# Designs tried in a protein design run: peptides against a protein of PDB entry 1LOE. Part 5

Target 1, 181 residues: chain A of PDB entry 1LOE
Amino acid sequence: TETTSFSITKFGPDQQNLIFQGDGYTTKERLTLTKAVRNTVGRALYSSPIHIWDSKTGNVANFVTSFTFVIDAPNSYNVADGFTFFIAPVDTKPQTGGGYLGVFNSKDYDKTSQTVAVEFDTFYNTAWDPSNGDRHIGIDVNSIKSINTKSWKLQNGKEANVVIAFNAATNVLTVSLTYPN
Target 2, 181 residues: chain A of PDB entry 1LOE as posed
Amino acid sequence: TETTSFSITKFGPDQQNLIFQGDGYTTKERLTLTKAVRNTVGRALYSSPIHIWDSKTGNVANFVTSFTFVIDAPNSYNVADGFTFFIAPVDTKPQTGGGYLGVFNSKDYDKTSQTVAVEFDTFYNTAWDPSNGDRHIGIDVNSIKSINTKSWALQNGKEANVVIAFNAATNVLTVSLTYPN

## One batch from the design tools (peptide; made by RFdiffusion4, then SolubleMPNN)

Design b1_p8_6_s1 (from b1_p8_6 with Y2T A6H)
Fold by OpenDDE base, seed 1:
Structure b1_p8_6_s1 (fold): chain B 181 residues (1-181), chain A 8 residues (1-8)
Amino acid sequence: as target 1 above (181 residues)
Amino acid sequence: TTTLSHTL
């Protein structure tokens, strides 16, 4: 059985195990995807390829990831657009920004994307987001239009803890988000 | 806690 793991408690200026894309960078020991300005996309990739799906056997690996994030928007009532945790091909490059979160290009299912993402979506895009307009967590498979969503109460400027787990035996992806008390 | 699960 092949396994890989990594842990980053403090993000350094020369973080060797991350590939930074777009506006992504590290500052004050934190990974920063974007600043609070329009028209920016930042991404960070784990630098080593991960064998999640075996094309020869069809086997899929289990995985668990956990992280802490902060969204700190100047205007709590106008926050765009959120971010994703995503899995994509090793040569992945930033995609469409804005509501596409820099990881997708269409609301139509596009198998060539080969991208699975968990979105933490702070902005309501009428063309594909849940009609209630809530900020939400979503599971995205080859499309920015989530296959499932759950309303999420953003606490601006506060740290959220996230766990994302995939069980290959059941094919179930589970996302848990907490704001510690 | 907010939890979301789905079968892929």
Scores: peptide ipSAE 0.788, ipTM 0.983, DockQ to the pose 0.908
Fold by OpenDDE base, seed 3:
Structure b1_p8_6_s1 (fold): chain B 181 residues (1-181), chain A 8 residues (1-8)
Amino acid sequence: as target 1 above (181 residues)
Amino acid sequence: TTTLSHTL
């Protein structure tokens, strides 16, 4: 079967296999999604389309992705919203609405969005986030309102390792986050 | 480790 894979261990100043949107950029071998200011949105897309869903045959691909990230959110009030890993149509554009993580634009389910995201959410939005107010990991399907969430104990400024896997046979998406140190 | 799974 056809397989697409890529690995980026050091993000360069001219990363040819990424498309940068909004404020996204690279610095010191890291991908940085936003500027350290208010009201900033940035994204980075893999530059080649990936065949995940075949509308003609109905076949869905398995996939696994892994990455390491750092978030600075020392409190619950003077912080931004977090970030997502997402899969969306090739013509996807950044969204600037507050709380929508640059990916969505409504809490209403919109099948035409064709967007799946895993969110790492650091800000409590009363209108759609879990009522306990915890920082959380969420699975988002065509809406910023997650179909499932899990409380996430952020270790501020520490590197987290993430693995996201999709099993096409079971349709199960699994997210694992670990702080190795 | 924090793990979250869901059937799409």
Scores: peptide ipSAE 0.785, ipTM 0.983, DockQ to the pose 0.898
Fold by OpenDDE base, seed 4:
Structure b1_p8_6_s1 (fold): chain B 181 residues (1-181), chain A 8 residues (1-8)
Amino acid sequence: as target 1 above (181 residues)
Amino acid sequence: TTTLSHTL
C-alpha cells in the first residue's frame, strides 16, 4: 500500500507544491482563487501526481482532504459562482468559467472529462442547479449538474472547515462543512 | 454541520 500526504498551513509566495492556473495566486499566506471581479477563473493543483485510480487493475484509493475556506463577497446579496475541490487528469487545464466553476464545460455527462468535483456553489444557475435556488454543496461527476446536493448557508467572510472523504470500498464520497464560529 | 454523501 502506498500513501501520499501533504499539509499546507500557510501559503507562501513561492509555493513549490502547487501549480497555479488562471488567476490563482497566494496573498497574505492564503491561496486566493479569484478577486472580486467578473469573468475570472483561478485554480491551484497539487504539483505531484497522485495515484487514485489504476486503469489497469481498477483499484481505487481512499482519500481524505480537509481545508478551510473563506468566501468574501463585497456585497453579500450579489455573490459570484463559488468554487470546487476537484480531481482531474494530470494535464488538466482551466475549463469554462462562471457557473461551470472553471472545471466543467457542460451540464451533460461527459466521461472524457474524467473529473470529480465537490462544489460550493453560491449562484443559482437555472439550467442545472436545484430548483429551490439555495446555495449548496454538490458532488459533480463529469458534469456541472450535480449528482447530489445539499443546501448550505453561506456566511460571508467567515471561515468554513471542510472535510472530504472517499471510501474506496463503498465508493461513497462524503462532504462535511462546518462554521466553527 | 452540513453533510452530503453519495455513491459514485
Scores: peptide ipSAE 0.783, ipTM 0.983, DockQ to the pose 0.907
Fold by OpenDDE base, seed 5:
Structure b1_p8_6_s1 (fold): chain B 181 residues (1-181), chain A 8 residues (1-8)
Amino acid sequence: as target 1 above (181 residues)
Amino acid sequence: TTTLSHTL
């Protein structure tokens, strides 16, 4: 048993412990996934492989991650698709953009994806999102169609604090989002 | 605070 941890308080222009994919980059000490432009996908991966799930033994690690994010849409009523925190195979590459958030390719369950994501979804996709049309937090397992969701009210341009915790003993994933101010 | 939990 071992523990891996990392912390990034300020994102530098040459952040060596991140792998940038697509349009992802750093600016003004922030990790920026996309600008307010259509049809862009940006991702950033922690550069070191982390042993979370062992397919041979079935063992799964506990983990806790926390981060602060800002979504700043030019118009609060005309926003893009949102973003995810995700865990995927080490050789993962950007997937389908738009409503698939650059992480998935289908609403059908695909075990070969081996991807778990927490989505912060700001755009209602009729084909798979909750019918109430609310912006929402979702837990995604091998599919863009969430296994569970919770309505979330976006505060445009404001900082949100997120904590994501997984308890391997109970197999429970918990997401908490707070606007402190 | 918005909280979501689920058993995987």
Scores: peptide ipSAE 0.786, ipTM 0.983, DockQ to the pose 0.903

Design b1_p8_6_s3 (from b1_p8_6, 3 letters changed)
Fold by OpenDDE base, seed 4:
Structure b1_p8_6_s3 (fold): chain B 181 residues (1-181), chain A 8 residues (1-8)
Amino acid sequence: as target 1 above (181 residues)
Amino acid sequence: TVNLSVTL
């Protein structure tokens, strides 16, 4: 069994183990996906391919990731769409922006996208988001329409700690989010 | 803490 691991505590201006897409960049040792402007998509990919699914055997790898994020909206009453942690094919490119979070193109299930995402969704899209209109965490499989969601209260400008884990034996994906302060 | 899990 092979294991790949990495840790980035400070994001440098020339972070060799990340591939930046769209408007993604680093500033002041932080990875910044988008600026607080309209209609931008930024992504960052781990630069090394991860053997997560074996097409020959069908076996899937376990994984655990943890990160800290900040969503900082200039106007707390007019927040953009949010972001995702995602897994996609090695040749993945930015997809539709806005409510599709730069990761998907449709609310219809599309197995060809081969994309799994955990969304931290700060904008209510009537066509696919939970009807209560809450900001939420969602798990997305080949569609922007989440297979499961949980309401989440955004604390604008505050650091949130996230842990995402996948257990291949049980096929269970878990997400935890905490505002420690 | 907000927790979410699902079987894929």
Scores: peptide ipSAE 0.730, ipTM 0.979, DockQ to the pose 0.908
Fold by OpenDDE base, seed 1:
Structure b1_p8_6_s3 (fold): chain B 181 residues (1-181), chain A 8 residues (1-8)
Amino acid sequence: as target 1 above (181 residues)
Amino acid sequence: TVNLSVTL
């Protein structure tokens, strides 16, 4: 059994275990995906490939990831588009921005993307988001159209704690989000 | 706390 783990408490200006894409960068010891500017896409990848799926055996790894995030929008009524935690092929590059969150290109299922994402979606896209229009957490498999969602009330400027866990024995992906303060 | 689970 092989295990890969990493922890980043403070993000430095030369964070060697991350690959930055697009407008992603570090500032004030934080990973910053975007500024409050239109049409911005930023991504950060863990620099080491992770053996999550073995094509020969079909085995899938268990994993747990936790992080804290802040969305700080200058206008609480104008917040777009959110962000994702995602797993994608090692050669992944930024994809379509806006409502596609830089990780997908279609609302149609595209098996070639080989991408699983947990979205924290702050903007209602009529074409694919839940009809209630709520900001939401979603689980996306090869499509920006989530296979399941849960309404989420954004607390602008507040820290949210997230835990994402995958149990390979049950194939269950679990997401929890808490505002501790 | 918001929880979401799905079977893949």
Scores: peptide ipSAE 0.729, ipTM 0.979, DockQ to the pose 0.905
Fold by OpenDDE base, seed 5:
Structure b1_p8_6_s3 (fold): chain B 181 residues (1-181), chain A 8 residues (1-8)
Amino acid sequence: as target 1 above (181 residues)
Amino acid sequence: TVNLSVTL
C-alpha cells in the first residue's frame, strides 16, 4: 500500500505540476478554466500519473480531494455550463464542449471513456439533465448523463468549498459542497 | 451544505 498526495495553494504562471489543455490558464494565483465567453473549453490535469484503478488486478484506491472554486458569471441569470472534477486515462484530451463539459462525448454509456467525473452543472440540458431544471451536482460514469444528482443553488461570484471522497471498500463516492460565508 | 453519495 502506498499513498500519493499533492496540494496547490497558489497557482503560479508556470505551474509545473499541471498540464493545461484548451483555454485553461492561471491568473492572479487562481486556475482559470474559461473566461466568460462562449464556446470555450479549458482543462487542467495533474502532471503525474496516479495509480487509482488497476485494470489488470481490478484494485481501486481510496482517494480524497478538496478544492475551492468560484463561478463568476457576468449575469446571474445567463450562465454557461459549469465544470467538472474528473479522473480519466493518462492520455486524455479535451472532449465535447458545452453541455458535455469538455469531458464526455455522449449521454449513452461508453465504457471506453474510462472517465469518472463530478459535475457542477449550471445549465439545464433537456436531453440528459434532471427534469426539474435545477442547477445540480452530478456523478458521471462514462457518460454525461449522471448516475445520481443533487440540486445545488449557485451563489454567483462566491467561493464554494468541495470535498470529494471515494471509499474503495464500500465503492461509495461522496461529494460535499459548502458556501462557508 | 449540499451532500451527494452514490455506490459505483
Scores: peptide ipSAE 0.726, ipTM 0.979, DockQ to the pose 0.893
Fold by OpenDDE base, seed 3:
Structure b1_p8_6_s3 (fold): chain B 181 residues (1-181), chain A 8 residues (1-8)
Amino acid sequence: as target 1 above (181 residues)
Amino acid sequence: TVNLSVTL
């Protein structure tokens, strides 16, 4: 069984195993997706293709990813949309539509997108987000409209630890977010 | 801790 793994604890100014798109960059050993301005989109991709789905056999790989993030969103109105961890085809390009988290471009299901994302959503978009208006974690399959969501109480400016795991045998994707402090 | 699971 072939396994691909990587770990980045300090993001350097010339991080060779990442492809930066849009406004994504590194500073002070951290990955920063956007500039601190309005209407900014940025992404960072792992530079090597990951064999996660075998088109010949239909087999899907197990995977586990973990990361730590900080979001500053002190209010619900003058803030950006949030961010995603996503898996997409190698030729994926950033999307600039507001509310689509740089990944999607429609609330309609589109299997040709071949994109799965876990969103950490800080802005209520009435057209597709849960009607309770809560900040939330969502699992997005080929659409910005999540197939499932969970309310998430943001601890503003605090580090959150995330673990995302996919079990190919059960076809279950799990997300865990913890504030250790 | 916030947990979310789904079958794809």
Scores: peptide ipSAE 0.723, ipTM 0.978, DockQ to the pose 0.890

Design b1_p8_7_s2 (from b1_p8_7, 3 letters changed)
Fold by OpenDDE base, seed 3:
Structure b1_p8_7_s2 (fold): chain B 181 residues (1-181), chain A 8 residues (1-8)
Amino acid sequence: as target 1 above (181 residues)
Amino acid sequence: TVNLSHTL
């Protein structure tokens, strides 16, 4: 069975297996999605297409991804929206609408988007976010309005470890976030 | 640890 894998421990200044979009860049061996200013969006894509869904056979691949991230959001008002891990068609382009995390452009379900994302959301958007106003993890399918969410207590400036797994046999997507310290 | 799962 065909398998694709990659690992990036240190992000270099010329990371050939990544495509940078918008303000995304690398610095000090880290991937940085945005500038430390307002109204910025950035993305990084794995440069090779990954065969996840075969339209001819209908087969769907299993996958697992893991990463570590840091977010600085010391308050709930003067902060940006957060970020996503996402899977989208090869011609995907960054989206600049506020609150859409650079990935979506509507809260309406759009099957033609063919985009699945796991969001780590730090800003409460009244139009689509959970009414409790909590920072949250969400699973987004073809819409910024998550199909499921869970409250997430951000540890400001601390490293979080994330594992995202998809089981094709059960069609279940699982997200795990841990602060090891 | 925060865990979230959903059937797509």
Scores: peptide ipSAE 0.760, ipTM 0.981, DockQ to the pose 0.916
Fold by OpenDDE base, seed 5:
Structure b1_p8_7_s2 (fold): chain B 181 residues (1-181), chain A 8 residues (1-8)
Amino acid sequence: as target 1 above (181 residues)
Amino acid sequence: TVNLSHTL
């Protein structure tokens, strides 16, 4: 049994423990995935490989991650697609943008993607999102079509605190989002 | 607070 952890409270201009992909970068001590510009995808990966799932033994590690994010859309009624926290193979590259959030390529289940994501989805895509049209949090397993979702009211420009935890004994993934102010 | 859980 092995445990690894990391913490980044201020994102520097040359953050060595992150791999930036696409339009992702740091500014004003924050990790910025995209600017308010159409057709952009940004990602950031923790630079060290983490042994979460062992394909040979089937063993899966427990994990907990927490972060604070801000979505700042110029128009609260016209917001882009959102973002994810995701776990993917070590050689992962940006995938389809837009509603696929740069992490998936299909709404069909694709076991070869080997990707689990928690989406914070701010745009209703008729083809796969919940029919009520609400902005939502979703759990995505090898597909942009979430296996479960919960409605979420975006507070534009405000900080949200997120905790994501996985319990390997129960195989349960939990997500908590709070606007503290 | 918004909470979401699911068994994978």
Scores: peptide ipSAE 0.764, ipTM 0.981, DockQ to the pose 0.907
Fold by OpenDDE base, seed 4:
Structure b1_p8_7_s2 (fold): chain B 181 residues (1-181), chain A 8 residues (1-8)
Amino acid sequence: as target 1 above (181 residues)
Amino acid sequence: TVNLSHTL
């Protein structure tokens, strides 16, 4: 079987293998999705389409992605909505901001979005988030309302290591998040 | 480490 891989250790000002959307850009060798201001959405897509799901055969590829992220909120007690890692159609465009994280438009299941996301959600939205109000990671399938969530303690300004893996044989998506320091 | 998994 064919395998596609890529690695970006430093994000340059002219990162050719990424498509930047909205306010997404690079700053000091980091991919920056948004500034710490209201009503901003930024996204970055890998520029080459990846064969993950074959709509004709139904075959799905395994994948593993890893990344390090930092959420740096000016006020630790007033944090914005968070971000996602997502997989969407090649022509995907920014969607609703705020609690929808720029990747969804509804809490209702909308198969037309064809989007799977792992959210790192730092803001409690009463309408769809877990009632405990915890910051959380979530798995989102065609809806901002996660099919599963896990509480996560944000360490403001600290690097978190994430691994997201999909096993096509079991159809299981797995997320791990670690603060190494 | 925080782990989360689900069948899609």
Scores: peptide ipSAE 0.760, ipTM 0.981, DockQ to the pose 0.900
Fold by OpenDDE base, seed 1:
Structure b1_p8_7_s2 (fold): chain B 181 residues (1-181), chain A 8 residues (1-8)
Amino acid sequence: as target 1 above (181 residues)
Amino acid sequence: TVNLSHTL
């Protein structure tokens, strides 16, 4: 069984195993996707292709990813739009910004996207987000309109720990988010 | 802790 793993505890200015797109960059040993400026999209990709789905056999790999993130918004009542962890084709490029989080282009299911994402969505978009208006975690498959969501209370400026796991035997994707402090 | 799961 083939296994690929990586760990980045400190993000350097010359991080060789990441591909930066748009406004994404590293500073002070952190990966920074965007600044608090409107109309910005930043992405970072693991530089090596990951064999998750075998087109010949149809087999899918298990995976687990964990990371820590901070959202630090100058105004806690104006926080847009959030970010995603995503899996997309190897030649993926930035997509529509704003509420589409730079990863999708439509609220309609688009199989050609071939993109699965876990969103940490801080902004309510009436056209596709849960009607309760809560900030939320969502699972997105080929659409910015999540197939499932869970309300999430943003703690501005504080570190959140995330674990995302996929069990190939059950096809279940699991997300956990904790504010340890 | 917030947990979310779904079958793909």
Scores: peptide ipSAE 0.765, ipTM 0.981, DockQ to the pose 0.906

Design b1_p8_7_s3 (from b1_p8_7, 3 letters changed)
Fold by OpenDDE base, seed 1:
Structure b1_p8_7_s3 (fold): chain B 181 residues (1-181), chain A 8 residues (1-8)
Amino acid sequence: as target 1 above (181 residues)
Amino acid sequence: TVELSVTL
């Protein structure tokens, strides 16, 4: 059984195991996806390909990822659009910004996307987001329209701890978000 | 804690 693991506690100015796309960069030892300005998309990819799905056998790998994030919006009533943790093909490039979070291009299911994302969505897009208008966590498969969502109360400027786990035996993807403080 | 799960 092959296992790939990595840990980044401090993000350096020359973080060799990450590929930065768009406006993504590091500052003050933090990975920063965007600045607080309109129409910005930033992404960061783990630089080594990870064997998650084997086309020959059909086997899918288990995985667990954890991270801490902060959304620090200058205006807590104007927060857009959020971010994702995503898995996509190795040659992935930034996609549509705004409500598509730089990861998708359509609310329609597109199997050619081959992208799974966990979204932390701070902006209500009436065309595809849950009708209650809540900020939410969503699980997205080949579409920005989530297959499942859960309301999430953003604590602006506070650290959130996230754990995302996939169990290949059950095909269950689990997301946990906690504000420890 | 907010938790969400789905079967893919």
Scores: peptide ipSAE 0.738, ipTM 0.979, DockQ to the pose 0.910
Fold by OpenDDE base, seed 5:
Structure b1_p8_7_s3 (fold): chain B 181 residues (1-181), chain A 8 residues (1-8)
Amino acid sequence: as target 1 above (181 residues)
Amino acid sequence: TVELSVTL
């Protein structure tokens, strides 16, 4: 059993342990996925492959990740689609933008996607999002249509602290989001 | 705090 860990407290202009995709970049020591403009997708991958799920042995790793994010919409009543933390195959490339968050291509379950995502979804897509129309946290497995969701009130421009943990023994994924201030 | 859990 091996453990891989990394930490990035300040994102530099030439961050060597990240692979930037699409419009993703760093500015002011922050990872910026998109600016507040339409039809952009940005992603960043940790540059080293990690054995989360080993298809040969069937072994699944425990993991925990924590991060702080800010969504800063120019108009709190006119926001974009949100973002995800995701785990995907090593050769993953940006997928469909907009409501698919650059990570998925379908609301239908697609096992070939091999992608798990935690979405922080700020835009109501009537075709797959919870019918109450709330902004929400979702857990997505091989589909943009979440297997479970929880309503989440966006605090525009405020820092949110997130913890995502997976227990391989119980197969339980947990997500917590807190606005500390 | 908003919390969400699921069994995969």
Scores: peptide ipSAE 0.734, ipTM 0.979, DockQ to the pose 0.891
Fold by OpenDDE base, seed 3:
Structure b1_p8_7_s3 (fold): chain B 181 residues (1-181), chain A 8 residues (1-8)
Amino acid sequence: as target 1 above (181 residues)
Amino acid sequence: TVELSVTL
C-alpha cells in the first residue's frame, strides 16, 4: 500500500512544499492565510498531488490530518468568515465571494466542484449557516452549505488542536477540535 | 472537545 505523508512544525519563508494562493504567506514560523484587513482571501496547498480517489477503481484512501490554529475574532459582527481545511482538484483556484471561505462559490450543490472542506466558521451568513447563529464547525461537500454542523465555542486567540480523519471502509469523516488549556 | 462525524 502506497502512502504519502508530510509534517510542517515551523513554516519557513521559503516553504517549497506549499503553494500559496491569494494573500497566504508565512511569518514567524506560522502559516497566515489572510492580511489583517477587510476583503482578503488566502490559501495554501500541499505542492504535490495526493492520490485520494482512483477514478478507475473507485478506491478511496484513508487519511488523517492534524493541525493547530489560532483565530482572533473578539466579537461576532466585525470579523471575517473563518477558514477551512479542504481537498479539491489540483487546478483549484481561490474564490473571492464573501462568506465562501475562499473555497466555494455557491450554496447550491455542485458535484463538478469535487471539493470537500471542513469549515471553522466565525460569521453567521443567513443564507446558508445554521439558524442559531452560533460559530460552528461544518463539513462541506460541493457547497458552502454544510451537510452537517456543530456549535463551536471559540476561545479567542487561543490555540486549538484539530484532527480530521477519513475512514474509507466506513466512508466516515470525523473532526475533533480541542483546546488543551 | 468538539466532535463532528458524517458519512460521505
Scores: peptide ipSAE 0.734, ipTM 0.979, DockQ to the pose 0.912
Fold by OpenDDE base, seed 4:
Structure b1_p8_7_s3 (fold): chain B 181 residues (1-181), chain A 8 residues (1-8)
Amino acid sequence: as target 1 above (181 residues)
Amino acid sequence: TVELSVTL
């Protein structure tokens, strides 16, 4: 059994175990995906490839990740699109921005994307988001159109704690978000 | 706490 783990408490300016894409960078010991401006995409990838799916056996690895995030919108009524935690092929590059969150290009299911994402979606896109218009957490498999969603109330500028876990035995992906303060 | 789960 192979196990890979990492932990980053403070993000440095030369974070060796991350690959920065687009506008992603570090500042004040935080990973910053985008500045508070329009039409930007930033991503950060763990620098080492993770063996999640075994093509020979078909087995999938268990995983658990936890992180704290802040969405800080200059105007609480005009919030951008949100962000994702995602798993994608090793050569992945930024995809379509805006409502596609920089990780997808279509609402149509595309298995060639090979991308799974947990979205923290702060903008209602009529074409694919839940009709209630709520900000939401979503689980996206090869499409920006989530296979499941849950309404979530953004607390602008506040820290949210997230835990994402995948149980390979059950194929269940779980997401937990808490605002502790 | 907001929780979401799905079977992939």
Scores: peptide ipSAE 0.736, ipTM 0.979, DockQ to the pose 0.904

